# Designs tried in a protein design run: peptides against a protein of PDB entry 4Y8H. Part 64

Target 1, 222 residues: chain A of PDB entry 4Y8H
Amino acid sequence: TTIVGVKFNNGVVIAADTRSTQGPIVADKNCAKLHRISPKIWCAGAGTAADTEAVTQLIGSNIELHSLYTSREPRVVSALQMLKQHLFKYQGHIGAYLIVAGVDPTGSHLFSIHAHGSTDVGYYLSLGSGSLAAMAVLESHWKQDLTKEEAIKLASDAIQAGIWNDLGSGSNVDVCVMEIGKDAEYLRNYLTPNVREEKQKSYKFPRGTTAVLKESIVNICD

## One batch from the design tools (peptide; made by RFdiffusion4, then SolubleMPNN)

Design b2_p21_5_s1 (from b2_p21_5, 15 letters changed)
Fold by OpenDDE base, seed 1:
Structure b2_p21_5_s1 (fold): chain B 222 residues (1-222), chain A 21 residues (1-21)
Amino acid sequence: as target 1 above (222 residues)
Amino acid sequence: REEVVRASGAEEHAAMSAALL
């Protein structure tokens, strides 16, 4: 997996590759690694696919209940704290590694969470097996005061570095843009750089293409 | 030697049964 987050002047972008693996096998070529915690809070997941999905759904449900109870829009720091405490309780046995990002009434936020419940903060982050390939692009091209378009490009270039250089990463780039004062923009398959050309030949021949040259009926029971 | 191969094979098999991201 390659997942990234990049802050820009008026929000945050997260991006992911779309490969799932089972050891040396590509299990899914076009899985979704971007999960919605709330309308304006999204995460990217690496690690165990079931754990990343289940933990983000559980916290998403509890964030919705908390939002209703408090009569307040969900906050990224609330999701971060709930995820951290849940993962820490399970001592790293829940194999979820997350980049959590969003916009809330306090502004735009970008965090990472590891399976043991540690958390980091940054203007740009990467996780997964492709994280070093992504970070090489981020460290080379990140600057302060990125525009939305520059941040989407930087995030997608960082995911492509994972796609091309990490065995655990591949296929497509998914993007989610969370801008202050706007709805979240989920761009499924924002880039599809691995579309295979159509097969020039088909092995589907008409019935009867192979002529029957001889037929014989043999009794198997005497 | 056989027990270490079985333990690593069971952990690899358990890890291979889960889809990884």
Scores: peptide ipSAE 0.263, ipTM 0.625, DockQ to the pose 0.059; fails the geometry check
Fold by OpenDDE base, seed 3:
Structure b2_p21_5_s1 (fold): chain B 222 residues (1-222), chain A 21 residues (1-21)
Amino acid sequence: as target 1 above (222 residues)
Amino acid sequence: REEVVRASGAEEHAAMSAALL
């Protein structure tokens, strides 16, 4: 997996690749790694697919209840705290590595969470097996006061670095943009750089391409 | 020995069954 988050002047963008793996096997070529916690709070997940989905749904449900009880829009720091406390309670046995981002009445936020419940803050972050490939792009091209378009480009370029250089990453780039005062813009398959070309040859061989060298019928019943 | 092989096989099967992101 390659997941990234990038802050820009008026919001935050998260992006992910779309490969899931089971050891050496590509399990899904176009999985969704971007999860909605609330309308304006989204998460990118790395680690165990089931754990990333289940933990984000659980916190999403509890954030909705909390929002109703408080009569307030959900805050990214509330989601962060709930995720952190949950993951820490399970001592890293829930294999969720998350980039949590969003907009709320306090502004735009970007955080990371590790499976043991540690949390980081940054203007740009990367996680997953492709995180070093992504970070090389981020460190080379990140600047303060990014525009929305520059942040989407930087995030998508960082995900592509994972797609091309990390075995655990691949296929497509998904993006979610969370801008202050706007709805979240979920861009599923924002880039599809791995469209399979048309097959140059037909694999329909003529009959007899493999010669039958010998046939024998054996009765196995005595 | 069989339980350890079953547990290892179930853990290996569970680990092989876990999609990683």
Scores: peptide ipSAE 0.272, ipTM 0.627, DockQ to the pose 0.055; fails the geometry check
Fold by OpenDDE base, seed 2:
Structure b2_p21_5_s1 (fold): chain B 222 residues (1-222), chain A 21 residues (1-21)
Amino acid sequence: as target 1 above (222 residues)
Amino acid sequence: REEVVRASGAEEHAAMSAALL
């Protein structure tokens, strides 16, 4: 997996590749690694696919309840705290590595969470097996005061570095943009750089392609 | 040694059974 987050002047972008694996097997070529915690808070997941989905759904439900009880819009730091406490409770046995991002009444936020419940903060972050390939792009091209378009490009270029250089990453780029004062923009398959060309030849041969060298009729009813 | 190999094989098989991201 390659997942990234990048802050820009008016919000945050997250991006992911779309490969899922089972050992040496590509299990899914076009899985979704971007999950909605709330309308304006999204995460990208690496690690165990079931754990990333399940923990995100659990915290999403708890954030909705908390929002109703407090009569307040959900905050990214509340999602961060709930996720880290849950993951820490399970001592790293829940294999979820998350980039959590969003917009709330306090502004735009970007965090990472590891399976043992540690958390980091940054203007740009990468996780997964492709994280070093992504970070090489981020370190080379990140600057202060990125525009929305520059941040989407930087995030998608960083995911592509994982797609091309990490065995655990592949296929497509998914993007989610969370801008202050707007709805979240989920761009499923924002880039599809691995579309297979049409097969130039058919593997369907005409009848009679294999010559009959010998025929024998056996009566089975005697 | 056999239990560690069985545990590693079961963990490897469990890891191969889980979809990874």
Scores: peptide ipSAE 0.258, ipTM 0.621, DockQ to the pose 0.059; fails the geometry check
Fold by OpenDDE base, seed 5:
Structure b2_p21_5_s1 (fold): chain B 222 residues (1-222), chain A 21 residues (1-21)
Amino acid sequence: as target 1 above (222 residues)
Amino acid sequence: REEVVRASGAEEHAAMSAALL
């Protein structure tokens, strides 16, 4: 997996690749690694696919209940705290590595969470097996005061570095943009750089390509 | 003692069967 988050002047963008693996096997070519915790709080997941989905749904449900109880819009720091406390309780046995991002009444936020419940904060972050490939792009091209368009470009270029250089990453780029005062913009398959061309040859040979040397008809009814 | 060996084999089998991201 390659997942990234990038802050820009008026919000935050997260992006992910779309490969899932089982050892040397590509299990899914176009999985969704961007999860909605709340309407304006999204995360990207790396690690165990089931754990990333299950933990984000669990916290998403509890964040909705908390929002209703408090009569307040969900806060990214509330999701962060709930996720880290849950993951820490399970001592890294829940294999979820998350970039959590969003907008709330306090502004735009970007965090990472590791399976043991540690958390980081930054203006740009990467996680997964492709994180070093992504970080090489981020460190080379990140600047303060990014526009929305510059941040989407930077995040998508960082994911592409994972797609091209990491065995655990591949296929497409998914993006989610969370801008202050707007709805979240989920861009599924924002880039599809790995569309396979039509196969030039078929192994569907004409009937009779293999000669029938012997035929026997057996009646199956007694 | 037998349960611990089954737990490790089940965890290894679960880990091998888990889709990774």
Scores: peptide ipSAE 0.273, ipTM 0.620, DockQ to the pose 0.056; fails the geometry check

Design b2_p21_5_s2 (from b2_p21_5, 15 letters changed)
Fold by OpenDDE base, seed 1:
Formats: structure tokens, C-alpha cells, sequence
Structure b2_p21_5_s2 (fold): chain B 222 residues (1-222), chain A 21 residues (1-21)
């Protein structure tokens, strides 16, 4: 997995690759690793796919209830705190590594969470087996005061570095853009750089194409 | 000692590599 987050001048972008793996096997070529916690708070997940999905759904449900109870829009820091406390309670047995990002009435936010419940903050972050490949791109090209378009490009270039260089990453780039004062823009398959070319020939032959060249009957009963 | 440290480091690396997928 390669997941990234990048802050820009008016919001935050997260991106992910779309490969799912089971050891050396590609289980899914086009899985979704971007999850909605709330309308304007999204996360990217690495680690155990079932755990990343389940924990983000659980916290998403509790954030909705909290929002209704408080009569307030959901905050990224509330989601962060709920996620980290839940993960810490399970002592890293929930294999979720998350980049959590969003916009709320307090501004734009970008955080990471590890399975043991530690949290980080940054203007750019990467997680997953492709995180070093992504970080090489981020460290080389990140600047302050990125535009939306520059941040989407930087995030997608960082995911592509994972796609091309990490065995655990591959296929497509998914993007989610969270801009202040706008709805979240989920760009499923924003880039599809690994579309297989059409097969030049059909391998479906008519019945009877393979002739019987020789037959022998051997009696195996004494 | 050296093999135990290498084994623990490989297991930690394996665990981290599996957790990062």
C-alpha cells in the first residue's frame, strides 16, 4: 500500500493506490483505500484492510452521533482522538495505519495514526509499504503554499512512485480533495496508468482444432 | 547472540512489512 496526504493553501488532499495483496498474491487490482468518516473528513488506510474499514466505519458512526448530540459539524481532531483511543485500547491488534484528513469549522487538518495509537501531524505524510517511495517524491517537490492543482499533482506523483517501486502497491490512483467551504471531491481512479492493452489475438479456438494424432488402448486387467 | 539479534530484527522487519501492507 501507498497512501499520502498533502495540505494545500485552502484544504487537504489524500491519495492512495488500489492494489490489495495477500502475501505474494494480488488479491484485488482496484480496491478502495479511501474511506469516508464524515462528509468532509476522509481517511486513507494501510495494514489489515478489514481493520481499516471496520475502525473507520465505527468511528464514522460515533462521529455522526457526536455531531448530532453537540449540534456541531464533525472535527478532524475528534475523529483523530476517537481513533487513537480505540487503537490504543486494542494494543496494536487492530492493524490499522491511517492518514486522517479533512476540513471543519477550525480549518484544514492532516494527521497520521499508527496501530498502537500514536499520532503525527504534518503538511505532507505517507504510510504503507510504498511510504518511502512516496516520501522521496514529497521531500523533493513539496513547497509551502501549494495550490489545489499542485497538491493533487504532488499527491498523485507520490502514489505513482509507490505504484512503480513498491511490490505492495499498484494499479490506479484514487484521490480525495477536501477544500474549505466546499464539499469533498472523491476522485475514484483519478489515474489509471496500468490499463492492460487489448490482447492482440484470441486464444479461443474452434472445437476440433486439436486433432488426435495417435490412440492406444491398454488393458490393465489381468 | 548475533543470530538472535538478526532473527529479532528480521521478525520485526517482517512484522512491520506485513503491517505496512
Amino acid sequence: as target 1 above (222 residues)
Amino acid sequence: RREAVLASGREEHRRMSEALK
Scores: peptide ipSAE 0.014, ipTM 0.309, DockQ to the pose 0.056
Fold by OpenDDE base, seed 4:
Structure b2_p21_5_s2 (fold): chain B 222 residues (1-222), chain A 21 residues (1-21)
Amino acid sequence: as target 1 above (222 residues)
Amino acid sequence: RREAVLASGREEHRRMSEALK
């Protein structure tokens, strides 16, 4: 997995690759690693896919209840705190590594969470097996005061670094843009750089293409 | 409890935001 988050002047973007793996096996070529916690708070997940999905759904439900109870729009820091407390309670046994981002009445936010419940803050973040490949791109091209378009490009370039250089990453780039004063824009398969080319030949052969060299009929009913 | 979680989150965010300046 390669997941990234990048802050820009008026919001935050997160991005992910779409490969799921089971050891050396590609289990899914186009899985979704971006999860909605609330309408304007999204996360990218690395680690155990079931755990990332389940924990984000659980916290999403609790955030909705909290929002209703407080009569306030959900805050990214509330989601962060609920996630980290939950993960810490399970001492890293919930294999969720998350980049949590969003916009709320207090502004735009970008955080990361590790399975043991530690949290980080940054202007740009990467997690997953492709995180070093992504971080090499981020460190090389990140600047202060990015535009939305520059941040989407930077995030997508960082995910592509994972796609091309990390065995655990591949296929497509998913993006979610959370801009202040706008709805979240979920761009499923924003880039599809690994479309399989059309097969040059058909491997359908006529019946009888393989010659029968020997035939034997054996009666097996004694 | 929920207010305490929110308060702790705000304080953590404040500290982290100050560390990024």
Scores: peptide ipSAE 0.000, ipTM 0.218, DockQ to the pose 0.026
Fold by OpenDDE base, seed 3:
Structure b2_p21_5_s2 (fold): chain B 222 residues (1-222), chain A 21 residues (1-21)
Amino acid sequence: as target 1 above (222 residues)
Amino acid sequence: RREAVLASGREEHRRMSEALK
């Protein structure tokens, strides 16, 4: 997995690759790693796919209830706190590594969470097996006061570095843009750089291509 | 059942690769 988050002048972008693996096997070529916690709070997940999905849904549900109870729009720091306390309670046994980002009445936010419940803050972040490939791009091209378009490009370029250089990453780039004063823009398959060309030959031979040379029926019961 | 993994790091990828041997 390669997941990234990048802050820009008026918001935050997160991006992810779309490969799921089971050891050396590609389990899914086009999985979704971006999860909605609330309308304006999204996360990208690495680790156990079931845990990333389940924990984000659980916190998403609790954030909705908390928002209703408080009569307030949900805050990214509230989601962060709920996630970290939950993950810490399970001592890293819930294999969720998350980049959590969003916009709320206090501004735009970008955080990371590790499975044991530690949290980090940054203007740009990467997680997953492709994180070093992504970070090489981020460290080379990140600047202060990015535009929305520059941040989307930087995040997409960082994910592509994971796609090309990390075995655990692949296929497509998903993006979610959270800009202050706007709805979240979820861009499923924003880039599809790995469309397979048409196969030169088909291995579907006509029925009967392999001739039956001999048939023998042997009775095994005496 | 082999869990689907969104590889979090090189170590998780290694552990998953070893669990397939």
Scores: peptide ipSAE 0.144, ipTM 0.616, DockQ to the pose 0.186; fails the geometry check
Fold by OpenDDE base, seed 5:
Structure b2_p21_5_s2 (fold): chain B 222 residues (1-222), chain A 21 residues (1-21)
Amino acid sequence: as target 1 above (222 residues)
Amino acid sequence: RREAVLASGREEHRRMSEALK
């Protein structure tokens, strides 16, 4: 997996690759690693696929209840706190590594969470097996005061570095853009750089290519 | 059952893959 988050002048972007693996096997070529916690709070997940999905759904449900109870829009820091406390309780046995990002009435936010419940903050972050490949791109090209378009490009270039250089990453780039004062823009398959070319040869032979040398009908019922 | 992994890191992926055997 390669997942990234990048802050820009008016919001935050997260991006992910779309490969799921089971050891040496590609389990899914086009899995969705971006999860909605709330309408304006999204996360990218690495680790155990079931754990990343289950924990984000659980916290998403509790954030909705909390929002209704408080009559307030959900905050990224509330989701962060709930996630980290849950993960810490399970001492890293829930294999969820998350980049959590969003916009709320307090502004734009970008955080990461590790399975043991530690949290980081930054203007740009990467997680997953492709994180070093992504970080090499981020460290080379990140600057302050990125535009939306520059941040989407930087995030997608960082994911592509994982796609090309990390065995655990592959296929497509998914993006979610969370801009202040706008709805979240989920760009499923924003880039599809691994479309297979048409097969030049067919292994379908005409009927009769293999001659029948002998046929026998045997009655097996007495 | 082999769980689907969204590889978190080389060493952690190895440990998770070994723990699932």
Scores: peptide ipSAE 0.114, ipTM 0.579, DockQ to the pose 0.206

Design b2_p21_5_s3 (from b2_p21_5, 15 letters changed)
Fold by OpenDDE base, seed 4:
Structure b2_p21_5_s3 (fold): chain B 222 residues (1-222), chain A 21 residues (1-21)
Amino acid sequence: as target 1 above (222 residues)
Amino acid sequence: SREAVLASGREEHARLLAALE
């Protein structure tokens, strides 16, 4: 898995690969690793998919109840706290690593949570088996005051780095964009790098024609 | 200004984080 989050000038983007593996086997090529906690708070999950889904659903339900009770839009830090407390109770027995991001009345936020409930804050984050490859891209190209488009590109490039360099990551790139004052934009399969573009030019070569890619004629002067 | 709102949001975020640590 490769998951990333990137803050931009007016919001936050999270992205994930879509490969699910069971040992050496690709179990699913199009696994959804982005989960909605609330309309404007989303999570990217790494680790055990079942644990990630269960935790995010539980917290999503509780956040909804809390929002109804308080008559307020849910805050990312509230989701973070609830996730942290839940994961901490299980002391890492829940195999969920999360990037939590969103927008709320206080602004845009980006956090990570480890399985034992530790949290990190940053303008860019990566988790999962491909996180090092992703982080190399993020560290190289992140800058202050990213535009939405730059952040989407950066996040996508970081996920692709994970896809290319990590066997546990692959297939497609999912993206969720949370911009202040807008609805969240969930871009399922934003990139499908392994979808063979229909080769526009079907060069039907007759059977037996080897395409000569490069011919170099060296004149051996006697 | 949009910048002021973002700045205030960041400060509040920092306070909330400090409270969660």
Scores: peptide ipSAE 0.006, ipTM 0.364, DockQ to the pose 0.021
Fold by OpenDDE base, seed 2:
Structure b2_p21_5_s3 (fold): chain B 222 residues (1-222), chain A 21 residues (1-21)
Amino acid sequence: as target 1 above (222 residues)
Amino acid sequence: SREAVLASGREEHARLLAALE
């Protein structure tokens, strides 16, 4: 898995690859690793897919109840706190590594959470088995005052670096853009680099051609 | 006011960041 988050001038972008693996086997080529906690708060999950989904659904439900009770838009920090407390309670037995991002009345936010409940803050973050390859791209190309388009490109390039360099990462790139004053924009399969263009090789060999199955060059000269 | 909500949110964010360190 490769997951990233990037802050830009008016919001935050998260992105993920779509490969799911079971040992050496690709179990799913189009796994969704971006999860909605609330309309404007999303997370990217690395680790056990079932654990990341279950945790994010639980916190999403609690955030919705809290929002209804307070009559307030949910805050990213509230989601972060609930996730942190939940992961800490299980002391790393839940195999969930999360990038949590969103927009709220206080602005745009980007955090990471490790399986034991530790948290980090940054303008750019990467997690998962492809995180080192992604971070190399982020560190090289991140700048202050990124535009939305530059942030989407940077996040996508970072995920692609994970796809190319990590066996645990692959297939497509999913993106979610959370801009202040707008609805979240979930871009499923934003990039599909491994879509085999149907080899337009019309294997229509002309009638009367025989396929050469094997060619061996034997030097008969002693 | 929008400013009061922003201020309270920044304070809460700062407290949470301080608790994370």
Scores: peptide ipSAE 0.007, ipTM 0.373, DockQ to the pose 0.020
Fold by OpenDDE base, seed 3:
Structure b2_p21_5_s3 (fold): chain B 222 residues (1-222), chain A 21 residues (1-21)
Amino acid sequence: as target 1 above (222 residues)
Amino acid sequence: SREAVLASGREEHARLLAALE
């Protein structure tokens, strides 16, 4: 997994690859790693996909209830605190690493949360197995006062670096843009670099080739 | 107790996971 967050002049962008792996096997080529906590608060998840999804849904539900009760737009720091408290309760037993980003009445925010509940703040962040490759791009090209377009490009380039250099990362790039005063823009499959152009050569498999519908590779440990 | 909070959290998370399956 490669996930990134980038602050820009009027908001925040998060991005993720779409590869899901189970050991050495690509389980899903189009896994969604960007999760909505609220309309204007999104997170990117690394670690166990089920854990990240479960945590984000729980916090999302609680934030919604809190928002309804208070009649207030949810704050990113409130989501962060709830996530942190939840993950801390599990003491790393939940394999969820999150980049949490959003806009609220106090501005744009970008945070990371580790599985044990530690939190970081930054203008740019990367997590996952491809995080080093992504961070190299971010550190090289991040500047203050990025435009929305520059931030989307930077985030996408960082994810692509993860895709190219990390076996755990791959397929497509998903992006979510959260700009102050606007609705969140979720760009599913913003980049699809590995769309195999239809090989013009229809290799007509010989008559009798059964389409392999599902391939499971089982590592038999001897 | 810290243990009770951890246990309740784990149960809640397990229920959430089961609901996603």
Scores: peptide ipSAE 0.027, ipTM 0.569, DockQ to the pose 0.031; fails the geometry check
Fold by OpenDDE base, seed 1:
Structure b2_p21_5_s3 (fold): chain B 222 residues (1-222), chain A 21 residues (1-21)
Amino acid sequence: as target 1 above (222 residues)
Amino acid sequence: SREAVLASGREEHARLLAALE
């Protein structure tokens, strides 16, 4: 898995790859790793898929109830606190690693949460088995005052670095954009780099035709 | 006890997982 978050001038972007693996086996090529906690608060999950889904659904339900009771838009820090308390209670027995991001009346926010409940804050973050490859891109190309488009590009480039360099990452890039004053924009399969363009030319070679890709004649002069 | 909190947490998590299946 490769998951990233990037702040930009007016919001935050999160992105993820879509490969699900069970050990050395690719179980799913189009797994959704971006989860909605609330309309304007999303998370990217790494670790056990079932754990990430269960945790995010629980917190999403509680945030919705809290929003209804308070008649207020939910805050990212409230979601963070609830996630942190929940994960801390399980002391790492829940295999959920999360990037939590969103917009609320206080602004844009980007956090990470580890399985034991520790939290980090940053302008850019990466988690998962491809996180080092992603972080190399983020550290090299991140700048202050990114535009929305620059942030989407940076996040997607970081995920692609994970896809290319990590066996646990692959297939497509999903993106979610949360801009202040706007609805969240979930871009499922924003990039599909491994979709073999159906080569329009199906060269149906008849069975038994080995395509000679390269012929080199080496004259061994005696 | 710390152990009781962990046990209660695991039980709650298991219930959540079962509800998602």
Scores: peptide ipSAE 0.008, ipTM 0.369, DockQ to the pose 0.028

